Peptides against a protein of PDB entry 3J47. Designs and how they scored, part 10

Target 1, 121 residues: chain A of PDB entry 3J47
Amino acid sequence: IRLTNQLKSLKGLQSKLKDVVEYLDKVINKELPINHTILGKLQDVFNLLPNLGTPDDDEIDVENHDRINISNNLQKALTVKTNDELMVIYISNLVRSIIAFDDLIENKIQNKKIQEQRVKD
Target 2, 26 residues: chain B of PDB entry 3J47
Amino acid sequence: NAQYHLLVKQGDGLLTKLQKYGAAVR

## One batch from the design tools (peptide; made by RFdiffusion4, then SolubleMPNN)

Design b1_p29_6_s2
Fold by OpenDDE base, seed 2:
Structure b1_p29_6_s2 (fold): chain B 121 residues (1-121), chain C 26 residues (1-26), chain A 29 residues (1-29)
Amino acid sequence: as target 1 above (121 residues)
Amino acid sequence: as target 2 above (26 residues)
Amino acid sequence: SELDEQLEEMKRILQQVHELLEKLEELKS
């Protein structure tokens, strides 16, 4: 039962990660804004992941041990992938901020040039 | 993973630079 | 001139961000 629940949760996480990647691609391509709800859900998933990997100290049969190890390895892999996706989201936000600042600076430069021209006229 | 940690460190460095720039523009 | 220098610094930061994004894509592959 526990392994089945872990596998189900992992499959759910994998599906969500795929959705996040697709969303990130759209954000990078400026097709969609960053969705804070998606980010929040991803964070929630990340916070729940440590709870999925606690081996209960109960007598784990060798077959169950191998399955648990595989599950733990997969969970670690998914955690890394999730972290990478979060980092991409973070960097995407940074890029957007930088672009916004660049536009602001350019606008300030243009305004200064306009003011200088007005003084010369 | 070492590559992940390096990338995170670089990201943090960029964030710091962005913050400094924001302060300079203000 | 000071604003121009600030803009150039932002451009340098943007280039570094793009480099990081490329590294992330490489890690994803």
Scores: peptide ipSAE 0.254, ipTM 0.825, DockQ to the pose 0.071
Fold by OpenDDE base, seed 4:
Structure b1_p29_6_s2 (fold): chain B 121 residues (1-121), chain C 26 residues (1-26), chain A 29 residues (1-29)
Amino acid sequence: as target 1 above (121 residues)
Amino acid sequence: as target 2 above (26 residues)
Amino acid sequence: SELDEQLEEMKRILQQVHELLEKLEELKS
């Protein structure tokens, strides 16, 4: 039962991660804005992932040891993948902010130059 | 990994500088 | 003079931004 629940959780997480990756690709391509709700859900999943492998009070059937190991390995892999995806989202947000500031700074510089020219005239 | 983290750190630093500048220019 | 100093600082920041963006693009590729 526990192993099955873990596998189900991992599969669900994997599916969500795929959705996030697709979303991130769209964000990177400037096709869609960053969805904070998706980001929040990813963070929640990431925070819960370390707990998915923790022994619950339920008896671990020794007979499913191989499946448990596979599940744990998958969980670790998914954790790494989730971390990478979060970093991509972070970088994307950073880039957007930088671009916005760049435009702002350029506009300010131009305005100041215009003002200086007016004073000289 | 190290290059990635360094880049992120540089970005954060730059963002901070931009924010400070923006606040000073306002 | 203060205005000139501000302009120079803005230019410096812009240069850093461009450099960072270039590095990010390189990392993405």
Scores: peptide ipSAE 0.254, ipTM 0.814, DockQ to the pose 0.059; fails the geometry check
Fold by OpenDDE base, seed 3:
Structure b1_p29_6_s2 (fold): chain B 121 residues (1-121), chain C 26 residues (1-26), chain A 29 residues (1-29)
Amino acid sequence: as target 1 above (121 residues)
Amino acid sequence: as target 2 above (26 residues)
Amino acid sequence: SELDEQLEEMKRILQQVHELLEKLEELKS
Protein backbone atom coordinates (compact mmCIF):
# COMPACT_ATOMS: atom_id res chain seq x y z
CA ILE B 1 0.00 0.00 0.00
CA ARG B 2 2.68 2.58 0.96
CA LEU B 3 4.82 1.75 -2.05
CA THR B 4 1.82 2.09 -4.32
CA ASN B 5 1.02 5.46 -2.78
CA GLN B 6 4.62 6.59 -3.25
CA LEU B 7 4.57 5.53 -6.89
CA LYS B 8 1.29 7.32 -7.42
CA SER B 9 2.67 10.45 -5.78
CA LEU B 10 5.80 10.24 -7.89
CA LYS B 11 3.77 9.89 -11.08
CA GLY B 12 1.69 12.85 -10.01
CA LEU B 13 4.83 14.86 -9.37
CA GLN B 14 6.23 13.90 -12.75
CA SER B 15 3.04 14.99 -14.45
CA LYS B 16 3.06 18.30 -12.60
CA LEU B 17 6.71 18.85 -13.51
CA LYS B 18 5.84 18.34 -17.15
CA ASP B 19 3.05 20.87 -16.80
CA VAL B 20 5.47 23.32 -15.19
CA VAL B 21 7.98 22.84 -18.00
CA GLU B 22 5.29 23.48 -20.58
CA TYR B 23 4.17 26.53 -18.65
CA LEU B 24 7.73 27.84 -18.36
CA ASP B 25 8.20 27.44 -22.09
CA LYS B 26 5.06 29.48 -22.67
CA VAL B 27 6.26 32.14 -20.21
CA ILE B 28 9.65 32.34 -21.92
CA ASN B 29 7.87 32.73 -25.24
CA LYS B 30 5.71 35.48 -23.67
CA GLU B 31 2.57 33.49 -24.41
CA LEU B 32 1.47 33.36 -20.76
CA PRO B 33 2.21 35.27 -17.59
CA ILE B 34 3.66 33.59 -14.54
CA ASN B 35 0.95 31.69 -12.71
CA HIS B 36 1.41 31.99 -8.97
CA THR B 37 -0.85 29.01 -8.36
CA ILE B 38 1.39 26.72 -10.40
CA LEU B 39 4.44 28.09 -8.61
CA GLY B 40 2.82 27.49 -5.24
CA LYS B 41 1.94 23.92 -6.16
CA LEU B 42 5.48 23.29 -7.35
CA GLN B 43 6.87 24.64 -4.08
CA ASP B 44 4.50 22.44 -2.12
CA VAL B 45 5.61 19.39 -4.08
CA PHE B 46 9.24 20.31 -3.50
CA ASN B 47 8.68 20.68 0.23
CA LEU B 48 7.00 17.28 0.34
CA LEU B 49 9.77 15.47 -1.57
CA PRO B 50 12.08 15.02 1.43
CA ASN B 51 9.24 13.36 3.28
CA LEU B 52 8.52 11.05 0.35
CA GLY B 53 12.18 9.97 0.25
CA THR B 54 12.37 9.13 3.94
CA PRO B 55 12.47 5.36 4.09
CA ASP B 56 9.83 4.30 6.54
CA ASP B 57 12.26 1.72 7.95
CA ASP B 58 9.59 -0.05 9.99
CA GLU B 59 7.29 -1.66 7.39
CA ILE B 60 9.70 -2.27 4.51
CA ASP B 61 9.70 -5.95 3.61
CA VAL B 62 13.31 -6.88 2.68
CA GLU B 63 12.15 -8.44 -0.61
CA ASN B 64 11.33 -5.05 -2.16
CA HIS B 65 14.67 -3.46 -1.30
CA ASP B 66 15.75 -3.17 -4.94
CA ARG B 67 12.48 -1.53 -5.95
CA ILE B 68 12.76 0.88 -3.05
CA ASN B 69 16.28 1.85 -4.09
CA ILE B 70 15.08 2.47 -7.64
CA SER B 71 12.22 4.56 -6.28
CA ASN B 72 14.61 6.58 -4.13
CA ASN B 73 16.90 7.18 -7.09
CA LEU B 74 13.94 8.31 -9.15
CA GLN B 75 12.84 10.64 -6.35
CA LYS B 76 16.33 12.12 -6.21
CA ALA B 77 16.31 12.62 -9.97
CA LEU B 78 12.92 14.30 -9.76
CA THR B 79 14.20 16.53 -6.96
CA VAL B 80 17.06 17.68 -9.18
CA LYS B 81 14.67 18.27 -12.05
CA THR B 82 12.32 20.25 -9.80
CA ASN B 83 15.22 22.34 -8.57
CA ASP B 84 16.19 23.13 -12.16
CA GLU B 85 12.65 24.18 -12.97
CA LEU B 86 12.55 26.45 -9.92
CA MET B 87 15.79 28.02 -11.08
CA VAL B 88 14.30 28.70 -14.50
CA ILE B 89 11.31 30.36 -12.85
CA TYR B 90 13.63 32.45 -10.70
CA ILE B 91 15.68 33.55 -13.70
CA SER B 92 12.54 34.42 -15.64
CA ASN B 93 11.28 36.57 -12.78
CA LEU B 94 14.67 38.20 -12.44
CA VAL B 95 14.74 39.06 -16.15
CA ARG B 96 11.23 40.49 -15.95
CA SER B 97 12.24 42.64 -13.00
CA ILE B 98 15.28 43.91 -14.87
CA ILE B 99 13.19 44.77 -17.93
CA ALA B 100 10.69 46.61 -15.74
CA PHE B 101 13.47 48.62 -14.11
CA ASP B 102 14.96 49.42 -17.50
CA ASP B 103 11.60 50.72 -18.68
CA LEU B 104 11.29 52.86 -15.55
CA ILE B 105 14.77 54.28 -16.05
CA GLU B 106 14.03 55.05 -19.69
CA ASN B 107 10.80 56.78 -18.75
CA LYS B 108 12.62 58.88 -16.17
CA ILE B 109 15.32 59.81 -18.67
CA GLN B 110 12.70 60.83 -21.21
CA ASN B 111 10.91 62.94 -18.63
CA LYS B 112 14.15 64.68 -17.71
CA LYS B 113 14.87 65.39 -21.37
CA ILE B 114 11.42 66.88 -21.80
CA GLN B 115 11.91 69.08 -18.73
CA GLU B 116 15.31 70.25 -19.91
CA GLN B 117 13.89 71.11 -23.30
CA ARG B 118 11.08 73.09 -21.65
CA VAL B 119 13.61 75.09 -19.63
CA LYS B 120 15.63 75.88 -22.76
CA ASP B 121 12.54 77.07 -24.63
CA ASN C 1 23.15 22.52 -12.28
CA ALA C 2 26.42 24.43 -12.43
CA GLN C 3 25.41 26.29 -15.59
CA TYR C 4 22.06 27.25 -14.08
CA HIS C 5 23.70 28.48 -10.89
CA LEU C 6 26.14 30.52 -12.93
CA LEU C 7 23.27 32.03 -14.88
CA VAL C 8 21.44 32.87 -11.64
CA LYS C 9 24.56 34.55 -10.26
CA GLN C 10 24.92 36.58 -13.44
CA GLY C 11 21.29 37.62 -13.17
CA ASP C 12 21.71 38.64 -9.54
CA GLY C 13 24.76 40.67 -10.44
CA LEU C 14 22.86 42.41 -13.20
CA LEU C 15 19.96 43.14 -10.86
CA THR C 16 22.34 44.66 -8.33
CA LYS C 17 23.87 46.87 -11.00
CA LEU C 18 20.44 47.92 -12.14
CA GLN C 19 19.42 48.81 -8.59
CA LYS C 20 22.53 50.94 -8.14
CA TYR C 21 21.89 52.62 -11.44
CA GLY C 22 18.27 53.30 -10.53
CA ALA C 23 19.36 54.83 -7.23
CA ALA C 24 21.87 57.05 -9.03
CA VAL C 25 19.23 58.24 -11.47
CA ARG C 26 16.95 59.26 -8.59
CA SER A 1 26.22 64.62 -20.87
CA GLU A 2 25.20 62.91 -17.62
CA LEU A 3 21.91 61.91 -19.19
CA ASP A 4 23.76 60.47 -22.16
CA GLU A 5 25.92 58.40 -19.82
CA GLN A 6 22.80 57.06 -18.13
CA LEU A 7 21.35 56.07 -21.49
CA GLU A 8 24.51 54.21 -22.42
CA GLU A 9 24.52 52.33 -19.12
CA MET A 10 20.90 51.35 -19.67
CA LYS A 11 21.79 50.04 -23.12
CA ARG A 12 24.57 47.95 -21.60
CA ILE A 13 22.17 46.47 -19.08
CA LEU A 14 19.69 45.62 -21.82
CA GLN A 15 22.42 43.90 -23.80
CA GLN A 16 23.31 41.79 -20.77
CA VAL A 17 19.66 40.86 -20.34
CA HIS A 18 19.50 39.73 -23.96
CA GLU A 19 22.62 37.61 -23.46
CA LEU A 20 21.07 35.95 -20.43
CA LEU A 21 17.91 35.21 -22.39
CA GLU A 22 19.94 33.69 -25.20
CA LYS A 23 21.75 31.44 -22.72
CA LEU A 24 18.43 30.35 -21.30
CA GLU A 25 17.16 29.48 -24.77
CA GLU A 26 20.34 27.52 -25.44
CA LEU A 27 19.81 25.51 -22.26
CA LYS A 28 16.28 24.65 -23.37
CA SER A 29 17.48 23.39 -26.74
Scores: peptide ipSAE 0.243, ipTM 0.816, DockQ to the pose 0.058
Fold by OpenDDE base, seed 5:
Structure b1_p29_6_s2 (fold): chain B 121 residues (1-121), chain C 26 residues (1-26), chain A 29 residues (1-29)
Amino acid sequence: as target 1 above (121 residues)
Amino acid sequence: as target 2 above (26 residues)
Amino acid sequence: SELDEQLEEMKRILQQVHELLEKLEELKS
């Protein structure tokens, strides 16, 4: 039961990560804005991943130990991937913020130039 | 992962510089 | 002259933004 649940959760996470990657590609290409809901869901999944490998006090048959280790390795890999995706989202938002602020500064400079020219005239 | 962290640090540095510049323009 | 200095600083920042974007694109590839 535990291993099955871990595998199911892992598969679910993989699917969600694929969705996030696809979304990130659209965001990077400026096709869509960042969706905070997707980010939140990804974070939730990430926070649950460490718990998926916690041994339940149930007698784990020795034969299942190898499968559990494989599942844990997959969970770890997905955790790393999730972290990377979150980082990409963060960077994308940061870059957008910087660009927007740069445009704001340019606008302020232009407005100041216009005002100075009006005073000179 | 390390490459992303480096990129994040660079972005943060740039943001800080931009903020300082914005404050100076006011 | 002060305005000119501000413009130059803005251009420098913009260049850094472009460099960051290029690095991001490289990571995506």
Scores: peptide ipSAE 0.246, ipTM 0.814, DockQ to the pose 0.057

Design b1_p29_6_s4
Fold by OpenDDE base, seed 1:
Structure b1_p29_6_s4 (fold): chain B 121 residues (1-121), chain C 26 residues (1-26), chain A 29 residues (1-29)
Amino acid sequence: as target 1 above (121 residues)
Amino acid sequence: as target 2 above (26 residues)
Amino acid sequence: DELDEQLEKMNRILQNVHDLLKELEKLKK
């Protein structure tokens, strides 16, 4: 049940991404005006997605490769060449990475404190 | 552009501090 | 003492993150 729901949600996201790409292609072709609401929803989706880095490229410093992959995946997903939007997304991803790291540090500190308490008991 | 570069620089500085801190906690 | 120093460093980082988020919100307006 849970895995099936996750797969269904992923398929729904894939369909929405396809709709956005089709919309962006129509905008590029001047067939439709830019819909800021679709772009905003896409940004929200990307802000919720974990960094879609392929886990298999072991060798390049995870931090610089993640930045490039996030920028490229987002450039590919948004198809919007506005330097300003790429900039906002870069900063948003940087802030998210920092928050995730802060949460990781907090979790490690809490785990260490729990272990120290268990050794004293 | 200048405000953005400043913000990116601040973010990178924070990230570096977080990395050092995470290494010290590990 | 070392744990307190680590906690203080963490709090300073969290404050910097909060300041960065506020600057981002200002740029979006």
Scores: peptide ipSAE 0.244, ipTM 0.803, DockQ to the pose 0.066
Fold by OpenDDE base, seed 4:
Structure b1_p29_6_s4 (fold): chain B 121 residues (1-121), chain C 26 residues (1-26), chain A 29 residues (1-29)
Amino acid sequence: as target 1 above (121 residues)
Amino acid sequence: as target 2 above (26 residues)
Amino acid sequence: DELDEQLEKMNRILQNVHDLLKELEKLKK
């Protein structure tokens, strides 16, 4: 299940990255203004992508891995992006981390309910 | 700038609550 | 009872996430 979701998210990211590249090519060709559409597409990518942990994330404490991925994404953004783009990336990563933690907590609650039911049977 | 800083502060507050909850569920 | 309290806390977090997402959408407009 996790791998399939990661693959689906990666395919979604790849499609959006392709759209960004096609847009950049149009901007280079002086057909469109640069800043607003790239920022909007970047926001859309960040809102749709759950934190794609690496496939090896099953052994690493989810909190440390999420912080490392956020930091690495911010560092990559710092080298390539405007201050406003970095802010959007930061907020988007923050929201993703919150959603991922919420899902983790729900999974833990479900696992606890299943264990309690097994003890009663 | 002010709206952005407010949003970041709200996000940090939510993360802190989430961390406390995650620690209590463990 | 404790499980119900945990579920309530989770629902409050989900609501806060939803509100934060709505604020992001407002900043995008």
Scores: peptide ipSAE 0.258, ipTM 0.813, DockQ to the pose 0.061
Fold by OpenDDE base, seed 3:
Structure b1_p29_6_s4 (fold): chain B 121 residues (1-121), chain C 26 residues (1-26), chain A 29 residues (1-29)
Amino acid sequence: as target 1 above (121 residues)
Amino acid sequence: as target 2 above (26 residues)
Amino acid sequence: DELDEQLEKMNRILQNVHDLLKELEKLKK
C-alpha cells in the first residue's frame, strides 16, 4: 500500500512535469501565452523538492545526479525569467535545509544522550 | 528588492551558524 | 553545560527560522 501510493505520487509528478514541459515548449514557440497557474503549481512542486544542493546528496546514483543537474539547470533557466519567484523558491529551499540540519542535530544530541545514559548504567 | 536581499542575507547567516553548529556537534 | 549551550544555539536558530517564515508570510500578503 505505502509503496504503491509513493509510485502513484511519483507518476503523478512525472505527468505534471511532462505537461509543464509541453506547455513551456508551446510558450517558446509563441503558440500559447504564459499560464501563471501552471507556473505557480511548478513553484509549489519545487517548493516540495528537497534542496538538491546539500553535500550529502553526493551518494545519489549518477542517473539521479543528471536529473538533479537538469532540475537545477531548469531552475536556473526559470531564474532568468522569474527573479522574484526564484527568490521565494531559494528561501523555501534554504528554510528546508535549515530544518533538515536542525533535525540532524537533534538526532545527534539524542544519540549522545542515549550513549551517556548507557555509560552511567 | 532591498527587503528580499535582507531576507536572503539573514538566511545565509542562519545557514552559516547551522553549519558551525553541525561541525561542533560532530 | 556544553550540551545546554548547544541547545540554546539550536533554539536561537529555530527562532531565526520562525522569524524568516513570518517575513515570508508578510511578503505573501
Scores: peptide ipSAE 0.236, ipTM 0.811, DockQ to the pose 0.065
Fold by OpenDDE base, seed 5:
Structure b1_p29_6_s4 (fold): chain B 121 residues (1-121), chain C 26 residues (1-26), chain A 29 residues (1-29)
Amino acid sequence: as target 1 above (121 residues)
Amino acid sequence: as target 2 above (26 residues)
Amino acid sequence: DELDEQLEKMNRILQNVHDLLKELEKLKK
């Protein structure tokens, strides 16, 4: 279970990185405005990774030096503005996940109450 | 940024509480 | 009694979620 989840997260991250690269290429070619496509692709990543309750996995392993630095400066500048919009989406998804989990807990409590009542009758 | 980070921390705290609660109900 | 304590914990979590939603709405405005 844990290893499978780690592999899934890694594959998701790899797909996201590929999508970010493709987006950067389109931005370099002036084909798309910066905000909409990054936002859409990040939404796709959030939709693919239901368990991203913790943003802590954004420790980009710094070890792949050369291509990352140029991408990171432009993407960091673009990411600053996009981060604010992405942050709102992230929080919104986190809150939705919390609500859905709360509803699940309530349903389990109700089911337990029904079972306890059936045993008492 | 600071208000957002505060909100994220509050959300993470709630998620942790909810996870503990879900584990106790199971 | 234990079930009532669990319900109270759930209600407290719901209230906290509601408070976070209100804070999010304030940031969106």
Scores: peptide ipSAE 0.239, ipTM 0.812, DockQ to the pose 0.086

## One batch from the design tools (peptide; made by RFdiffusion4, then SolubleMPNN)

Design b1_p30_3_s3
Fold by OpenDDE base, seed 5:
Structure b1_p30_3_s3 (fold): chain B 121 residues (1-121), chain C 26 residues (1-26), chain A 30 residues (1-30)
Amino acid sequence: as target 1 above (121 residues)
Amino acid sequence: as target 2 above (26 residues)
Amino acid sequence: SDDKELEEQLENLNRQLQQVHDLLKELEKL
């Protein structure tokens, strides 16, 4: 039962990750805005992932251990890859925010200069 | 993991500073 | 005076942008 639930959760995660990747590709291509809800759901998934790696299930039969280790290594590798992708997106959003604020500051400076020139005339 | 968390913390710090500047320009 | 303060703020933002860029470069090395 637990393994089946884990497999179902992994399949669900894989589907969601695929949807996220597709979404992220669209965001990178500026086809869609960043959806905070998707990011929040991803964060929730990541917050749940460490709980999936709790080493306390040491009692599961040795024959499944290699498959579990391969699955855990693949899951860890996929998690790391996804974390790296999320980090790149996060940083990209920070950069975009900084640029937008820089443009705002520059626009305000320009507007003030125009107003000061109008008052002197 | 540790490097990732460090980078996230640094990014959050930058965002906070950015917000302060945005508020000061208003 | 206010314009000078805004210019200083812009310079600080540019420094932050550079820090973010440096972080991106570190990620590329990973």
Scores: peptide ipSAE 0.282, ipTM 0.844, DockQ to the pose 0.082
Fold by OpenDDE base, seed 2:
Structure b1_p30_3_s3 (fold): chain B 121 residues (1-121), chain C 26 residues (1-26), chain A 30 residues (1-30)
Amino acid sequence: as target 1 above (121 residues)
Amino acid sequence: as target 2 above (26 residues)
Amino acid sequence: SDDKELEEQLENLNRQLQQVHDLLKELEKL
């Protein structure tokens, strides 16, 4: 049961990773814009990726350790990069929202000044 | 990771303040 | 009275913008 669940999770992860790679290749080739929903799902997948850096001490032959370590390091690096990109997008949206609110406030102040001037006339 | 969490927390704080302001201006 | 409150709100928003700007600068340093 536990092994079957791990295999199913791994297969699901592999499928998702394949979809992400295909999407990223299309984005790199400028065929598709960056989809925030896909990036969010990718982030969720990476966050759900068990820290594969805890090798359960099972008999993984020394030759496969290098490939697994390289894969884990690459995956960690990709996760960090994706998180940084999402953070930049988040902050950019936050700044845009704040600017839009500043403009709204200024417009309201101006409208109120115009109304006060009309009452004085 | 810690810097990311700090940044997210600060951003969430800003969003909350922004929402309160938007509600006060309505 | 209402104009003063609006000015205070604008000042608060500007302070928030500055906080976001500072966060962006910290990110650029990483």
Scores: peptide ipSAE 0.280, ipTM 0.841, DockQ to the pose 0.086; fails the geometry check
Fold by OpenDDE base, seed 4:
Parts: sequence; C-alpha cells; structure tokens
Structure b1_p30_3_s3 (fold): chain B 121 residues (1-121), chain C 26 residues (1-26), chain A 30 residues (1-30)
Amino acid sequence: as target 1 above (121 residues)
Amino acid sequence: as target 2 above (26 residues)
Amino acid sequence: SDDKELEEQLENLNRQLQQVHDLLKELEKL
C-alpha cells in the first residue's frame, strides 16, 4: 500500500511536471497568458510534496530493513524530484521575467516612437 | 546531479544577464 | 540611436528566452 501510494504520488508529480512544461511552452509560444494561479498552485504542490513523501516518522517500523532502504531511496528520489520541480519553477519564473522585460522593452520602444512622431509634427 | 548543477548554473547565468538588461533599460 | 539599442536589448532577451526554453527541454529529458 505505501509503495503503491508513493509510486502514485511520483507518477502524479511527473504528470504535473509535464503539464507545467506544456504550460511553459504555451506561454513561450504566446498561445496562453501566464497564469500566476497555476504557478502558485504548482508551488504549493511542490511545497507539500516533501510532506507527502515524508513517511510519518511514527510509522517507521524499524523491523523491515528492506522497507527502510526503500523508504530512504524513495525519500532520496522524492528529494531529487522536489529539487527538479523547484528548478522547473525557478526556470518558469525566469521565463516569466524575460517575457515581462521583453514586453517592457517593446513598450518603451513604442513610447519612444510616439514621442519622435510628436516631435516631428 | 551533474546535469542538475549544469542546468542551475545555466539558469543563474541567464538570471545575471537578465538583471543587467533590466538595469540598462532603467 | 536609442531605438537601435532597445532593439538590440529585445534581441538579447529573445535569445535568453530561447536559452531558458532549451533548459526546460533538457529538464524534460531528465
């Protein structure tokens, strides 16, 4: 049951990461506006993922050495996955910042063109 | 791990460049 | 002159956006 839940959580996370990448690709392609709510929810999911992957310290039945190794490997895998997710979020924020700067530059160029036209008139 | 660190390093490089451009546009 | 500089900045930002996109693609492969 626990392993199955962890695998399901991992699979769910993988699916969400894929969805995030697809969303980012759509944003890069200007097909969709950046939805801050989606990114916020994703961040919340990622912040909760360590808690989803932390077996309640209370149920570490010391007896199954194999389960402890699997749990540690799973925790490591979840930590790596969390790091990857955080990196995806970070990159997503970078992309958003770049897009925002691009829009700012374009707006400045347009404003300057308008001012130059007004000076010529 | 090595690929992750490389990606982080590349991201940091982009962030630094972005900051420089932001300062130049001000 | 300033317009040319702004255009150059825009091009640089577009290049950075492409680099970030490439990084995202590399992350998907991991």
Scores: peptide ipSAE 0.328, ipTM 0.857, DockQ to the pose 0.071; fails the geometry check
Fold by OpenDDE base, seed 1:
Structure b1_p30_3_s3 (fold): chain B 121 residues (1-121), chain C 26 residues (1-26), chain A 30 residues (1-30)
Amino acid sequence: as target 1 above (121 residues)
Amino acid sequence: as target 2 above (26 residues)
Amino acid sequence: SDDKELEEQLENLNRQLQQVHDLLKELEKL
């Protein structure tokens, strides 16, 4: 029962990973825009992955260790890249918010000037 | 990382100034 | 190539932030 549940969970993870890869391929091909929600979920997955790669020192057969190390290094590199992309998106959104707020302030200043002119007339 | 944090800090500083100005214009 | 595009986007963003900063300084002078 427990092993079967783990296998089912792993299969679900594999399916989700496949969906992410397909999405990323579509984004790379410029067929779809970047979805921030997918990227956030991917980041959460990657933040959990380092916890999967520290099994206790004892029983990992040496042959699996090299494949796991390569996979972990690749996952770490992908995590860093994803984090950098998310940072760029965050800054871009921040700048857009600042610009929009600046335009709002300018509009308010203009409205105040118009009101002051109407009171003087 | 350090350059990014500096950029974020500068952006936050600008946002804060903009917020103060918006409050003064109200 | 992708890293270079990210660097270029970051540079463009920095330029926009500087423009907003300059505009804010001008508004503070009014």
Scores: peptide ipSAE 0.287, ipTM 0.843, DockQ to the pose 0.027

